# Peptides against a protein of PDB entry 7UQJ: the designs that were tried, part 209

Target 1, 160 residues: chain A of PDB entry 7UQJ
Amino acid sequence: PELYQNFNITPPRGVLFHGPPGTGKTLMARALAASCSSDERKITFFMRKGADILSKWVGEAERQLRLLFEEAKKHQPSIIFFDEIDGLAPVRSSKQEQIHASIVSTLLALMDGMDNRGQVIVIGATNRPDAVDPALRRPGRFDREFYFPLPDVKARFKIL

## One batch from the design tools (peptide; made by RFdiffusion4, then SolubleMPNN)

Design b2_p21_6_s1
Fold by OpenDDE base, seed 2:
Order: C-alpha cells, then structure tokens, then sequence
Structure b2_p21_6_s1 (fold): chain B 160 residues (1-160), chain C 160 residues (1-160), chain D 160 residues (1-160), chain A 21 residues (1-21)
C-alpha cells in the first residue's frame, strides 16, 4: 500500500510478476512485503502455490481461496503471493477444465470483490504469463505486470 | 553468519555489493539477512545510507558509527548494510575531505576491530566501486566484492 | 568458484539451498553466479528444474545430465543450478522409482566424478530437503546446506 | 496500459522511503 501511495497510484489489486525461472519474482514479492513492514506496521505475507491450490485443495480449493482472502483482510495490511499462478491455468483435460474454471472464477470474483480501500495486495508470479488466463490480467485484477528478465547470461558480474 | 558457518569459514568482515543502480544490491542484502534468519536464530539487520552518515550525522558521524557497530554486536548475529557506501567517499572540497577522511578512518578502525568471532557481517552497496576508498576494499574489511551487472540495457523489460 | 577461493576453502562440489518456497533460493544461486562472474571471468550459469529432468527428458534424462555436466566443464567456471532438486526424488510408483533411481545414480556419479580442480559448482534448491535422497547430501556431493527460512511473519525485521 | 518500467532504482528508493517511515 504505502509503496503505491508514494506513487500517487491506486494500489493495484493484483500485480503479475512474470519472467523466466529464477529471476527473483518470489524474492521481490517478499522484499516488497518486508520493506513495507515497519515496527509500527507489519504486513502479513500469505504465500500459496498455484499448483497446490489445484492439487492439495481437491474439492475445497474455492473455499480455501475464500478463507485466504478473508484472512488477508483480517490481517491487513497484507500481501497474498501466488507463486506459479500459471498452475491455476486450465489443464487440457475436460473434468479438470471445469474444476480449474471454477477455481479461476472464484479467484476473479475475490479480486473483483476487494474494496479499493483494502490494504491487500495480490502478487502473482509466473514463468509463463501467456499461460495465465487473460481474465486474470484485466483491470481490477492482475492489471499491472512486471517482467523479470533473465539476468543476461553475459551480464558480467565483476567480482573484483 | 550461518551461511558462512555451514562452510566452516570465518565470515568476511565486509562484503561489497557493487553494480549499476537498480541491480538489486539492497534487495540481495535483505534477502541474505532474511535467509540467514531462522526461528531459532534471528539476524538483526541494520541499514544506513552513506550519504546520511555525512549529512544527517554532521559532527557525530564517528560516534554514530561506533554506536551502530556496538548495537550490531549486542544484537548478533547481525548484518550492517551500508547503502551508497561511495557516499562516504571524499567530496572534492577541502573541509569535507577532512571530515570524510575521519569518518572513513573510523569505519576502517571499526571493521579492523571486529573480532573474527563476532557474528556481524558488513555489507556495503555502491553503484561506483571505484569511488569507494581503496582502503575499505582491503583484506579484513570489504575484502569480498559482488558485482551486480545491469541487466543488459537491451533486456526489454517488456512490462506488458 | 571465486566466492570459495576467497574463503581459502575447497569449493563444495554441491550446495543445497533448502527452505520454504519463495525464500530466494534460485535468486541467491543466480546472484552468486553473477557475483562470481567478472569481465575477465564469466561464469556460465546452467539451470535445470528437477521435475523437468524427469518429465521432459523421458528416456534421455541420464544422457542429458551427462551432457549438462560436460557443457559445464567446457564452459568453466560454471554453476549448475538444479531448481526443485527434490523433484528428482522417487515418486511412489514402481516404474518411476527405477527411472528415478537411475537418474539419481547418474547425478551421484557425475558429482563424484568432478575433479576437485574443476571450476564447476552445483547448487540444488529444494523446498523439502528431507525429500532429497540422503545419498545426494553426502560429502563430495551436496555436502553444504543453506537454509532459507520463511521470513517468520513474526520475525521482527527490526530495521533499526 | 503502458508498462511501468520498474527501474530497480525506483524500487530501492521506494524501499528506502518505506524504511525511513
């Protein structure tokens, strides 16, 4: 929140961190959380993995997402970090498509239902932004994207 | 500290992070601090800006540096992060050169006076490693350097 | 390499980065690689994901591992980073266990076959160090471990 | 929406500003 207040920008409901694996997306999200946390204002950092939402929450994923957003609201200011958010993207199997579509729909609704006054930031990280449902990338959701390039393999770190 | 303890290595007294602005030097220092902090072993992270040492601590900079190192010792394991440590480098004015020389001399003495048994790591970050006093870059001080290259200017951060 | 040379320590053949997801393991590995690269000495950074070794290299995983280590030797100094190295751990299915056992055996042999003079560092990252085959964690392999804790939500980063 | 280049410089400045508060 404060990070965005300094920009005179309405905090995005969602920020998409995208770029190749190991470009520091997760770390940046944590560093943002840590840096926005003061002794006076602790930010609660929630982390979930997109693949875990589908695999571990079989039959309750929607409920668990709702609970996550409720807990994030209770513990505001908060950051919800979805690692591998592309793991919520529909897998090409028909029954899984319905389950995925329902989970994604729930996430969309939760992001849409966040009051602009809420001190909850959602960060999604992906190695494949094009594998993220375009509906998640619309305004009021993950409407801001940050690309984490591969540190150029040629980027000469001179340790002197 | 633990990062080095697991190596059976005496922790360096100082590590210089250098590289162009925005290469993640400060972030890396924080991530290192966070990663070295466990539930069992909290690392205290102290951050100071080199320019602030000169500008905010006018007449007391040496005392404040001493206090910083004392607090870091009391709260060990600890990390002292100096951002913009090149800001301690002499400005081209004669009176400032004397003050800078005294502050740098105090920092040198503090780094030299750290017992090898102390669980205090000093990290200096700079965009201009050549502007850092060569005396700070000697063994027992900032004797290890990490270069943070610009992500290739041509790495299209396509923030889409 | 240089990171360890400055320590007067034989570089470990393998370093295990372990800790919860998003603790910066991959970033740290890249930052270490980058930091060890100078204008004069470029470190080649190879990255593979443990799950990709099993899933994408079906029938050729062992050959691809050998080629990876050969390329790393040709391009020394080099870092091989295995993200999600626990993804090489046996899945509870009998045919997969044999394939996994063979791949792990190949990795063990490759790590054991590295000359101590080789400027190749292997970094494995995992969220589940206990899911990594204990044979990989033995001396001469991933014999050094770095824990990346979750920044405890309660870990007072007292940035003083 | 034009991609806001996160210059890491701006981020480090923002981190500093967040710490100074």
Amino acid sequence: as target 1 above (160 residues)
Amino acid sequence: as target 1 above (160 residues)
Amino acid sequence: as target 1 above (160 residues)
Amino acid sequence: MEPIPLYYSDFDELLKEAEER
Scores: peptide ipSAE 0.000, ipTM 0.201, DockQ to the pose 0.100; fails the geometry check
Fold by OpenDDE base, seed 5:
Structure b2_p21_6_s1 (fold): chain B 160 residues (1-160), chain C 160 residues (1-160), chain D 160 residues (1-160), chain A 21 residues (1-21)
Amino acid sequence: as target 1 above (160 residues)
Amino acid sequence: as target 1 above (160 residues)
Amino acid sequence: as target 1 above (160 residues)
Amino acid sequence: MEPIPLYYSDFDELLKEAEER
């Protein structure tokens, strides 16, 4: 929010962190969430796993997403971090269960309903960006993408 | 390996990374793997999720663990990273499914069977160290534990 | 850099990693550098120790800092990592040697002189954030702080 | 899971500096 407000850049509603497993997506999200909150301006970090929303909130996943976005708005500035978002919002297929389609539609609506002036950033992390529903990757949603490459030996060489 | 060889320290067979979700356990494991791999000595990083071993390898989990340790030994120096190891090796309870007990026993045997001269490090990551079978936390197994706390808000306040 | 560019976020000029010794500050800096470098966009990582700049570059420390920032700008996107930055930039005191005051002033000027569009991130690591000159912790300098809490000392001892 | 308050000092200042530009 502030990061983007202060750039006179419309805060991205959503940011997608993608890259191979264990490239630091979750840590970077926390680090970003620890680098945005001061004494004067505390950012509230909400973390959810995509698989947990599907498995633990069976039948309530939509309601829990709505409540999560409401709580994030109430405690703004806020970051909502969805770890393993490919589990929550897989690519739409004719074989997707109605619950997955419903959760994706709710998340789309929540992303679209974020006021551009709202101090809420949504970060999605995935190992499989191509497994995320393309509708979530459109402008005004997860419209910014960060690739977290494997720590390449070559990248390490430039760092040594 | 090199990190521990350079210290003339016997590399731990196992290291447990624990702390709240998204404190950087997985990233630290990768960063360790990257930091230990030189041009002369590349470390092979094997990653598995505890939940994936249980769900995807139903009936073959023991065999897949054995193969994983064999591949790690073949490609040494190696790191085996178990993300969410509390899912693989929960605390022994009378209500544990026989499959969990069997997987835990196999992992214990594999950890015990690692030659101290082998350049294989096993890193387990968990949000719930108390949910990990205490047998895995004994000397010669996950006998080293790193707590990854939340980035303290107070520490950030002191820097403003 | 890429992380911040892909967000259309001006990369912070400086990030301070602080926390007890061996909490992974240096490792995280390397992991971040490695995670920000892709095949298309390799980040160059420059590492210096605060104590080394003072002891090895006696009489040239200011020049070496300038050259370091020039090289980082030339090889952007870049990370400059100052390990033990409390050795380089201690809290201003009337008892500080003129050389320390001069180095601190040069570092302040270099941090202030970084174009917000430049793909250079400066990471400082310290065990003692309160020993870092407060002027370095101001906006546009090391204006982001991350606390790295102790891995349980017992756990660290087993891994050391 | 309870929201973890993360406290950002400096982003707000980077933010403030960028609002001021």
Scores: peptide ipSAE 0.006, ipTM 0.345, DockQ to the pose 0.068; fails the geometry check
Fold by OpenDDE base, seed 1:
Structure b2_p21_6_s1 (fold): chain B 160 residues (1-160), chain C 160 residues (1-160), chain D 160 residues (1-160), chain A 21 residues (1-21)
Amino acid sequence: as target 1 above (160 residues)
Amino acid sequence: as target 1 above (160 residues)
Amino acid sequence: as target 1 above (160 residues)
Amino acid sequence: MEPIPLYYSDFDELLKEAEER
């Protein structure tokens, strides 16, 4: 019996958009934000790039994440979009990336601490879902994953 | 008098997304499913690839289509997305493709049999709308078509 | 203190989508139209290309803009999408483009004249936001801007 | 609940716009 993947797209607390670069993950997140917005219901969209949070905020990344989630809560309904989240939350087992263990822990705690009543959705986008800490991919966090396949590269080349 | 095409986009029973590969048809269908979903209103998204229905279910494709529509009705509001629908519903006049005539007939019957009360939307995506049986493109089926143009290839090349 | 860009995506009267070609601005506008639509709330989508309004309607462009806005008001809630709006509303200071000064003035007046009660959203898309008249980018017009960055071109090349 | 209409513009207009690009 073919397992019909019921993508029951309820707003999870966290959604992971993954797929090759240029598949429109960022564009989709913006579209979702815009489409869920009405005259009566304004969605606040927060965008951060994973690597930028680390590079711009050396030693302050945890505080910046906390502030981001507080602002998102204050301006709910809201979407927090992490582009290239693999740059923010590398797999904990990688020896070289222990520097990010505290940031990952903070992000985990922030996602877990989101009250079910909070109209805050977290979207992570990555080109490498396997580079994202499995702890972030657990239920109550990024518990839903959307694959953005490349359209067949060969089919693109026939149009060029 | 320029006929302003009032795209009063009411939910058709069927929407055909067509355009060159990489124009984001699949991505759009997913975005729509996600954006129409709320905490109170969960949209179930069913994705099938046209060629996969034929290849995986040789001789059972009709039954699988029926099951797909029943599951979509059971989990309404729902979206059935057929990626590469031209692989499922080739033009009936092509001699070599008589093998698919029964599948096309089943899909036609399923689309016609969708009760107006069913919160089921069918989206077909193709790179070749002319390869899709015209019977599927009639009113009450895929009666709305959306072209996904490539952004100007020349404009892409200036970035490369 | 990092200025959290609160993209409070309320339907502004006008939204400017800008970014390099192929970032999916047009696709986003369509996705927004689609997702803001419900069975109870049909959004009428009007699409025009900036350069086409000028080329097809030499001497009548003002009347055509007025008719477009009247049709959008008649079919509200509605979206007016101007693709390549830089072709319609060039910067007034460019000597060669005085021909378009009246069209720009008409567009300004139409955007200002949109009653707050009108469920009409205007979306302008451009690859060159700096080529758009700053008067259109003022509050009450295109007062919200969304940048559509290219995904890292280097990341695209690793897939090709 | 009836399926939310996806309001896309007519494909033929979009095709023409793409061919003209």
Scores: peptide ipSAE 0.000, ipTM 0.196, DockQ to the pose 0.096; fails the geometry check

Design b2_p21_6_s1
Fold by OpenDDE base, seed 3:
Structure b2_p21_6_s1 (fold): chain B 160 residues (1-160), chain C 160 residues (1-160), chain D 160 residues (1-160), chain A 21 residues (1-21)
Amino acid sequence: as target 1 above (160 residues)
Amino acid sequence: as target 1 above (160 residues)
Amino acid sequence: as target 1 above (160 residues)
Amino acid sequence: MEPIPLYYSDFDELLKEAEER
């Protein structure tokens, strides 16, 4: 509590992991959750896919996002990991654009509504950072970005 | 500052990650950088490939290494990750051995020249620890080694 | 020492990583070891397989566990990673159940006997959290659990 | 090639924030 008050450093509410598939973004998000979990501070790790929010939660996506953030707040300290957050981006249909705008607006409101004292971290992972709504990449949201480069294809083929 | 003075624990200047390709050495180095980054201590993560130092920086490799360590010192606390550090090892050519010896000597001098108070950590990743110059594996350099075993081929095939 | 005293944060004695094979549990445990290694705090990483404790150390498993914890304490701060900790669980034989009960009891005693001031963290990885003895999953032992879901097969095939 | 600065500062900030909530 006190140590963070003095530096007025608004702790990051969201981190964007971006890079090619298989660069370990998901693994990193989990590693982070695990590393910051000490005995006295059990971090609860929540994982959702952006495409599941768009496709499986059609018509209830906003409600499911709210429930996710409420669960995360109830189980604080916690991390919410959105895998494939670019999957929230509409495929080229006008009806999907309106649904996307509402879902993204809800996610923005949930990230903005996390009081500075909340111990909820949001991590978004994407292979396409440019397909993530610019509004999500603003300060107080996914305001920090981490690039995950491919391990060289040569290293990958030596693994196969 | 003070807590580390009492144990006279010379902070590791370098850590060698070694193990088969795809054991996540690169992912680990990044997770390290992330986990050591607290609010009060923003760790800057620098990544270079050993092969890029040898091939892309031909004739300027020593200068690029110096600039990298200067940037890391300027942005301390920081981590310098050398992916494929065994890629600094010469292919079997006499001209490449001299270039290697100079580059490795420069890297040694930079690692040795990190004052004990510098918050710069160097991580080297290799699939071939025996291909890493023994001089790099001495105390005050890559003096700690972490083996990354393959997830058992059985575990890998159960994932396929 | 002091920073952990003020928050009464009993540092985690044990963390259980569970999830399907190849979800990067082993990779994560190593990432954690690395991440908690700051310049001033060189973390020593020890790795053992649960199946090796049961099969390779038959008749000396308790002694090998004690030696492992003594080495970890001597090299503190340290992490002990048990890969496939569910491999300590007996295959369906009565003689193996007694051996298992003794080994698990020894592991419990070693985890419980880590004074709150010890800088030894134990990480267990399993594909079968339900095959881990419930006694190991109690407070002060593997009292934190991290689920590692499969990266969706779709993400894996986009990496291939 | 410029160092890819991964500013991981945010994650321990995020975790301390997650610990302080």
Scores: peptide ipSAE 0.000, ipTM 0.209, DockQ to the pose 0.047; fails the geometry check

Design b2_p21_6_s2
Fold by OpenDDE base, seed 1:
Structure b2_p21_6_s2 (fold): chain B 160 residues (1-160), chain C 160 residues (1-160), chain D 160 residues (1-160), chain A 21 residues (1-21)
Amino acid sequence: as target 1 above (160 residues)
Amino acid sequence: as target 1 above (160 residues)
Amino acid sequence: as target 1 above (160 residues)
Amino acid sequence: SLPQPLYYSNFEELKEEAEAR
């Protein structure tokens, strides 16, 4: 039997950009959004920092996530970019951060509830993919991971 | 004479992913296939290991390659991903591997015989591009090469 | 107020590829051109070296730039790739190179005059982004920068 | 360091996916 693995690769709902600081994750996400944009078809780019969602919206973070996804859906095609997503979705096993468990749960539900027909791409960027809840890294969520290696240090100073 | 080199860049028939082990070549090829897939247009992803084609199909490897390309053409748009392609297509100058010369010849013929109208992309992944037959790396075959550098060792452990 | 930053990301007129020599900038630009090419929609790829425009067309460099952009516009969709663009567009503060000020001015005007409706992408590649005139790196010109890090030295020798 | 090629390939595919979606 000719073992063709026919992988119907479902388009990723989420892409995880991970790598050291200053590797261009944010620039890449913006470049994606802009390269997908034409004069006829502009992509709406939503950028949020993980830590900002927690700090600016204490007690409202779940609502702010829901509103973000709703707004992204209204403005299709769209990209939701979470910078420093490890600040939003810490590993559930961390003893200190019970408050983040509800936020992570909401983000999981929003990513799972994304109708695949929606032209909404979610990009998470982190310096620490090990600090991101493994549940977010499962198929149908951030199921693609792109590693942004450090350019050799001398070259990093020319980007800044 | 205004020497405009008008390069009608023919879409590559083949892309060579090369770089050290664990640099994400296979993950990338899958991510490629998945990102080219929409709900309306799913890409069929065919994955084969070079060494597996040799070992599992002793004497049938040429036939298996032909069937693989035929099936990829039937299921357009498609990606044929050869993992560890250096195991399939060793350098012809290697004294030990006369058996591989026929397999390489078949793969060359299949890549040359790909009707450019076919939405079939061939991706080869190797840790040793120097071990891949130079004939496969010529224009109209694996004419694009992507180097997957090792993320600095500390970062490699976060991808695994 | 729910601070949705709706970034209508204008498609970049220009992308700056920068990084050490042999990091694959030219290969990437060609790979971009060819992956954007389909059977129905082939991209026309125009390649020029910055230093060649200066040396081969002494006194005609401005005219040659104008003609290049006109030809790229005629052959849409197209990519204009400037290899070693630091040779074409040195920093204006360099005391020695008053002759380059007019060429840079022409390139600025051409990039600004690109009707955003034109399917013309300009890619500049340099080993020294610090040697490129900052005016070229502003929004609406080379407003996206991609850093090509050195693969670890051992790996660089396999790309050459 | 992942080659920038990977990002560009993924860009075009993310573009094609965003265009196809």
Scores: peptide ipSAE 0.000, ipTM 0.203, DockQ to the pose 0.033; fails the geometry check
Fold by OpenDDE base, seed 2:
Structure b2_p21_6_s2 (fold): chain B 160 residues (1-160), chain C 160 residues (1-160), chain D 160 residues (1-160), chain A 21 residues (1-21)
Amino acid sequence: as target 1 above (160 residues)
Amino acid sequence: as target 1 above (160 residues)
Amino acid sequence: as target 1 above (160 residues)
Amino acid sequence: SLPQPLYYSNFEELKEEAEAR
């Protein structure tokens, strides 16, 4: 939020971080939150896992998503980080497909319902961008994507 | 390896990266691998997940660990990165505790059997350092620990 | 600092982060600083731009660099981050080459003058590693380099 | 200090902090 405000840029409603595991997607989201925070203005960082939305919140996932977005709006500027957002993928059973469709539909509605004036950024992270529902990747949702390549084995980093 | 060589430091046999999820443990391990690589001397980076060792390699996990360490030695200087090494934690069943104990015992033996002259660094990453077997945290194993804090509110970065 | 202390490693005097614009070099430097800070021990983070050193501090750049390193030493453990350090590159005029040579010479002397016991890490970021003076890339200075590969070209992440 | 984001891993922590403010 502040980063985008300081640059007079409309924050994307959603950003998809994708790339191989351990490319720092979650760290980058946290670091973005830290970098956007100033002594005058703190950013609130919310984290959820896509798999937890399906497994831990069964029957209340839609409500928990709404509450998450409401709290993010209440505490704006905010970042909502969905780790493993591909974990919202349909698991094999028709009943799970319906639950998935409802959860994804709720997330879509929440992302669409974010006023362009809201200082809430949604970041989704995945190792499988093609497993993310294309509806989530449309304009006004996760319409910006960031590929985290493996650091090419050639890059000499002495962190020691 | 080169990192420690350039500093005339004996590489620790093992380094434990611990801290909340998404603090960049895996990225740091990759960055370390990258950092230690030169145009003249590439570091080989091996990655395994602790949970995969228990679930995918059931009955062959010990053999796969031996092969991993042999390949790392063959391609030294090398880094072996175990992501989610706490996934080698005992799952509640007595049979799983025995399998866990055997796998951990094999890993301990492999870490102890690394010649101090070997250019193999083992990095374990966990979100739950207290769930890592204390035997793995002893001298000559994961005897160096690195806490990846959440960028915690209390870090007064005076950007002066 | 704490990273290196926890590992009983002498922090490199300098680390060069290089790669295309928007690869998160500045963000990674901030994340490293945050990750090295604990509740018990705060790291002080100083940021300067290479272009600002040449343009805003004309005639006092050497003094400002000295003051920066003194403040970093006073507030250690510390990170000094130079964004766009290639902005200290010679621009075509002989007068600018002399100014550049003096500033670079001062930076070299400050990096060389850091006691190996000092808990000050210098991070330089550039989009043009070949435009960084080779003298800065020598042992005891920016002797560790990190390539930030482009996120795939499709992701115009304005990390603005 | 870069103000660090308030990090919430779960909804309970978020409620507790929201109630504490």
Scores: peptide ipSAE 0.007, ipTM 0.296, DockQ to the pose 0.035; fails the geometry check
Fold by OpenDDE base, seed 3:
Formats: sequence, C-alpha cells, structure tokens
Structure b2_p21_6_s2 (fold): chain B 160 residues (1-160), chain C 160 residues (1-160), chain D 160 residues (1-160), chain A 21 residues (1-21)
Amino acid sequence: as target 1 above (160 residues)
Amino acid sequence: as target 1 above (160 residues)
Amino acid sequence: as target 1 above (160 residues)
Amino acid sequence: SLPQPLYYSNFEELKEEAEAR
C-alpha cells in the first residue's frame, strides 16, 4: 500500500506479474511489500498459491478467498500475493469450467469489491498471462501487468 | 558459497548488482548470504548503505570501512553488502571530489587487500552502475556485474 | 558459482532452499544460476516444479528425472532447480507411498550418482522442509539447507 | 487456518522473505 501511496498513484486493485518461471515475480511482490513497509507502517503480506487454493480448499476455495481478503483488509495496509494465479483462475474454457468459473467469479467480485481507498494491493504472479482469465485482466482488477523478462543473456552474465 | 565453488571460478572479490531501483538487488544479496549459510557454516552478512557510511561517519568513513572489512574477515565466511554503493563510491568527477576519492581509495585498497582465498565476498548494489567509480569495476574488485533489469518500463509503471 | 567458490567448500550436490512461501527461494536459485553464468561460462538453468513432474509425467517421473539430470550434465555447468520439491519428494509416510517412494528413490540415486566433480548443482526449494523426505536431506544430497527466514527482527537490524 | 500474514517492516525483510520462499 505505501509504495503505491508514496508514488501518489491510486494503487491498482490488482497487479499481474507475468514472465517466465523464476524471473523474480514472487520476490518482487515481496520486495514491493517490504519497500512499502516502514517502521511506522508495516505492510502485511499475504501469499497464496493459486493451485493450493484449488487443491487444499476443494469446495471452500471461495470461502478461503473471502477470508483472505477480509484478513488483508483487517491488516491493511496489506498485499495479497497470488503465486501461480493461472492455477487459481485458469481461462474459463479449461475443462474444469464450473469450479473454476465460481472461483474466478469470487475473485472478480472480491477485487471489484475493494474500495478504491483500501490499502490492499493484490498481486498475481503467473508464468502464463494468457492462461489467466481475461476477466481478471480488466480495469479495476489485474489492470496493471508487469512483464518480468528472462534476465537477458546480458543480465544473466552480469549475475556472474 | 558452494554453488560458486562448483564452477572452479576464482571468486570475485566484489560483485556489483546493478539495475533500476526495486529490481531486487538487495534482496538477492541477502538471499545469497542466506544461501551461503548452512547449519555447520553460517555466513555472516554485513549490510551497509553507501550514503549512510558517508553521512553517519563524516571523517570516519575510511575507518568504518576498515572496521567493516576486519569484522567481515573475523567472521568469515562473510558477505559485505553495500546497498546504494554509488552513494559510497560516486564517480570521482562528482563535485565532492576529495572526500569521495579518499573513501573510494580506501574501498579499493580493502578490496585489493583481500586475499583471493578470503571467505569475504563484497556485493555492491546500485541503481546507477555508471555512477560507480570505474576503478571499482576493475578485475579483483567489483569485476562481476549483475544487471537486474527493470521489468520493462511497462512493468515498472505497473509497480508504481 | 563464484560466491560458493570463495568459500572453498566442497559444493553440495544439493542445496535445499527452505523457508516460508515467497521468501525468494526461486528467485535466489535463478539469481545464483545467473550469478554463476559469465560470458565465458554460461550456466544452464533447469527449473522444474515438483508437482509438475508428478502430475504431467505420471508413470514417467523417474524417466523425466533421469533425462533432466542427463541434460543438466550435458549442459554443465548447470543448475537443476526443483521448485516445490516437497511436491516431488514428499515424506514417504504420505498415503501415496509406492509412487512417491520410487520417485524419491530415483532422485536419491541421481543425486548420489553425481560425481563430486560434476558441475551440476541441484537446488530444491520448499516451504516445508519437514515435508521433504529425510533421505533427501542426508549428506551428498540436499545436505546444505538454506533457511530463508521470514526476516527476523535481527535480520532487520542487520539490514539497518 | 487463516493465511498467516507476513509482516514486513522494510523492503529488505520482504525481499529476504521473497527470496526465501
């Protein structure tokens, strides 16, 4: 919340970090949360894996999402980071249509229901932005997309 | 420590992490420190901000650098991480020439004085590699440079 | 590669990055891979998710592991990064005992079969080190464990 | 169990935690 507040930018309700696996999406999300966190204003970071919400919370995924957003709101300023959000919100055309559609619908509603003044930022990370339901990529949701390129060959060499 | 040993590469005395702000340089340095630390062999991580060494230790910056390197050597294996090293070691052509030149000279001497077998790694992080004195980027110093690319300008704007 | 070489430590065949989710394990592994890759010496980074090897390669997981290690050896120096390795190699006491036992056995054999001179490093990342089969945590395997703590207040003070 | 919130007081902490996970 504070990083965004510090920039005098209306915090996006959602930011999609996308790029190849291990390009630092999760790290950046965390780093952002920490950079927004001062001694006076700690940012609460909530992390979930998209696949874990589907697999661990079969039939309760919606409830768990609601609880997550409630807890994030309670502990605002906060960041909700969904790692592998393509696992949580696959394109509706994927064969598990109904369950995914319900979870996606709940996530959409939760993101849309965030008051613009809420100090809750949602970050989704995916290796496959096109595997994310396009509805999540609309304004007011994950309307900001960060491509984490593969560290270019030069960047890779500079990491030696 | 061990990942690098596998590669039979003469360890750099210094590694320069460079890239735009918020690209994960400091995080990487810490994670490297943690990743070098086992139960049997804890790596001691020393972090300093370049600007802090200049501002907090006016007239003692050289002494503080010496003490830092001594402490790092005493607690080897160790990592010295200079965040914002461009603040510590600006290009000598910057208007505060004499003080910066002395501090840079001391840092150069300390890095050059590390035995190649010393289990002290120096990591500098900067958002402006070109603001770092070129003398620090020479072999035996920060001779390895890690570019942390911005996630493309679009990604940065979306982090904002 | 070089950070580890500095420490004159026999490189572990395997390094377990463990710590809470989103503490940067995957990013660290990539950064290590990149940090080990120079213009002269590119490190080949192989990333696999533990769960993906189980789910995508039902009945071929062992073959895929063998192919992965062969490819890593062919492209040495290389890093094999297993993200969510607890998904690949759960504790044998988990109810899918036989399939997991076979995969774990194969991974153990592959790690044990690495020549100590092999320029192949295996990094496992998990949020649950205790969910990793203890056999993988033995000497010659993931015998180095890197706890990526939630930055304890002490780590915070060392950042300050 | 409710998602345990991770409190980060500074970027470095979140960064360390992001690297650790």
Scores: peptide ipSAE 0.005, ipTM 0.295, DockQ to the pose 0.047; fails the geometry check

Design b2_p21_6_s2
Fold by OpenDDE base, seed 4:
Structure b2_p21_6_s2 (fold): chain B 160 residues (1-160), chain C 160 residues (1-160), chain D 160 residues (1-160), chain A 21 residues (1-21)
Amino acid sequence: as target 1 above (160 residues)
Amino acid sequence: as target 1 above (160 residues)
Amino acid sequence: as target 1 above (160 residues)
Amino acid sequence: SLPQPLYYSNFEELKEEAEAR
């Protein structure tokens, strides 16, 4: 409960951190993880880069995603942070990105399959929210978005 | 008590933050310091870079370390953060690094000499935990280690 | 109350984050905003770059500042973060910077005009605190300063 | 001269400061 409350999320919801490079997305994810950690409640932080899951694990990416979610559940409360999630879950409509359709489908299924009682939060960070498959941005998945503007962008955002 | 509890440390224990460059080690140290600070309890944060202690204070490094620990004790509760601690406490077995053996010995003695009742936490950050003198990584010194992976490294860490 | 307590600020006080480039000033401001956000209390974060307010809004900068403060008050509790505030509020004594005297005066008036009951915090970040108009650094404005040292700067700071 | 103290009040504040490095 407390971990999700601190993120303003109800499970199995994810949080998308989006904004230009250098806007602190990776940082916020780690900070949130540590703020929810106490003597009584140790949070396990799992970090992966989207592009690495594709490039380093060609043919095993789906399995590596499953193992990641299983490990996160085993060590709950936990956070799974995907840096550069647009590198993992490119838009399905792109012909070149269609080779990743199975990986995207696996991530979708894993997010949808999270138990509502499980204390696993998924945070995705991207510089290009429009490059992330819209299916990931649906309710019950990454249904909360935090824009991390460049300091120069007129940005108003509610830190929910 | 509370400061050490928030770090999951029992004094005179230190915490080693290790991981590749840009993994947020310096940040976590500062964040932990701030989380333990309240209106009632102001924590003093002391930051030093390991390489700076060696390069800027040739012949005074031991004295500067002593003064740092004395100041930290005077302003307790406090955190001493050593960034790039591998630059301060290189492995004693290296002949070229033996010129720093006295500095390393001073740091060891200062960590061992911390009163169990003192509210001084020492955090060391490094990109190269293997370059840090193993004597610093013993119980009662840096006996807790947090790995800060690159976002691309399959890293699991329990935010204790 | 809680937002200002978490910042150790009494309104209508601002916080100046200063330090060399890449010292995490922008990041700290966002993290503060997030830490003060809960299910019960959503904080609105407003971000602007000082140089952008001058360059993009020539002749409307004062109006844009007023609108920003009005929006922040409308969506309280809120944070207004000015990145590179030295670009917005250059020192009035500089003849070349005197063209911005009206903008600086507007920002001063807006900070002075904040209701003590309003839950709006103003954070300014700069690499050059000496380039910020000293009038902004007076009590009731940016009366708290946080230096963000380079990791290599011998810095002591009390996390209040 | 010892550098002047810096003050931080919140944990999440400081977590965001160093990972943007």
Scores: peptide ipSAE 0.000, ipTM 0.201, DockQ to the pose 0.052; fails the geometry check

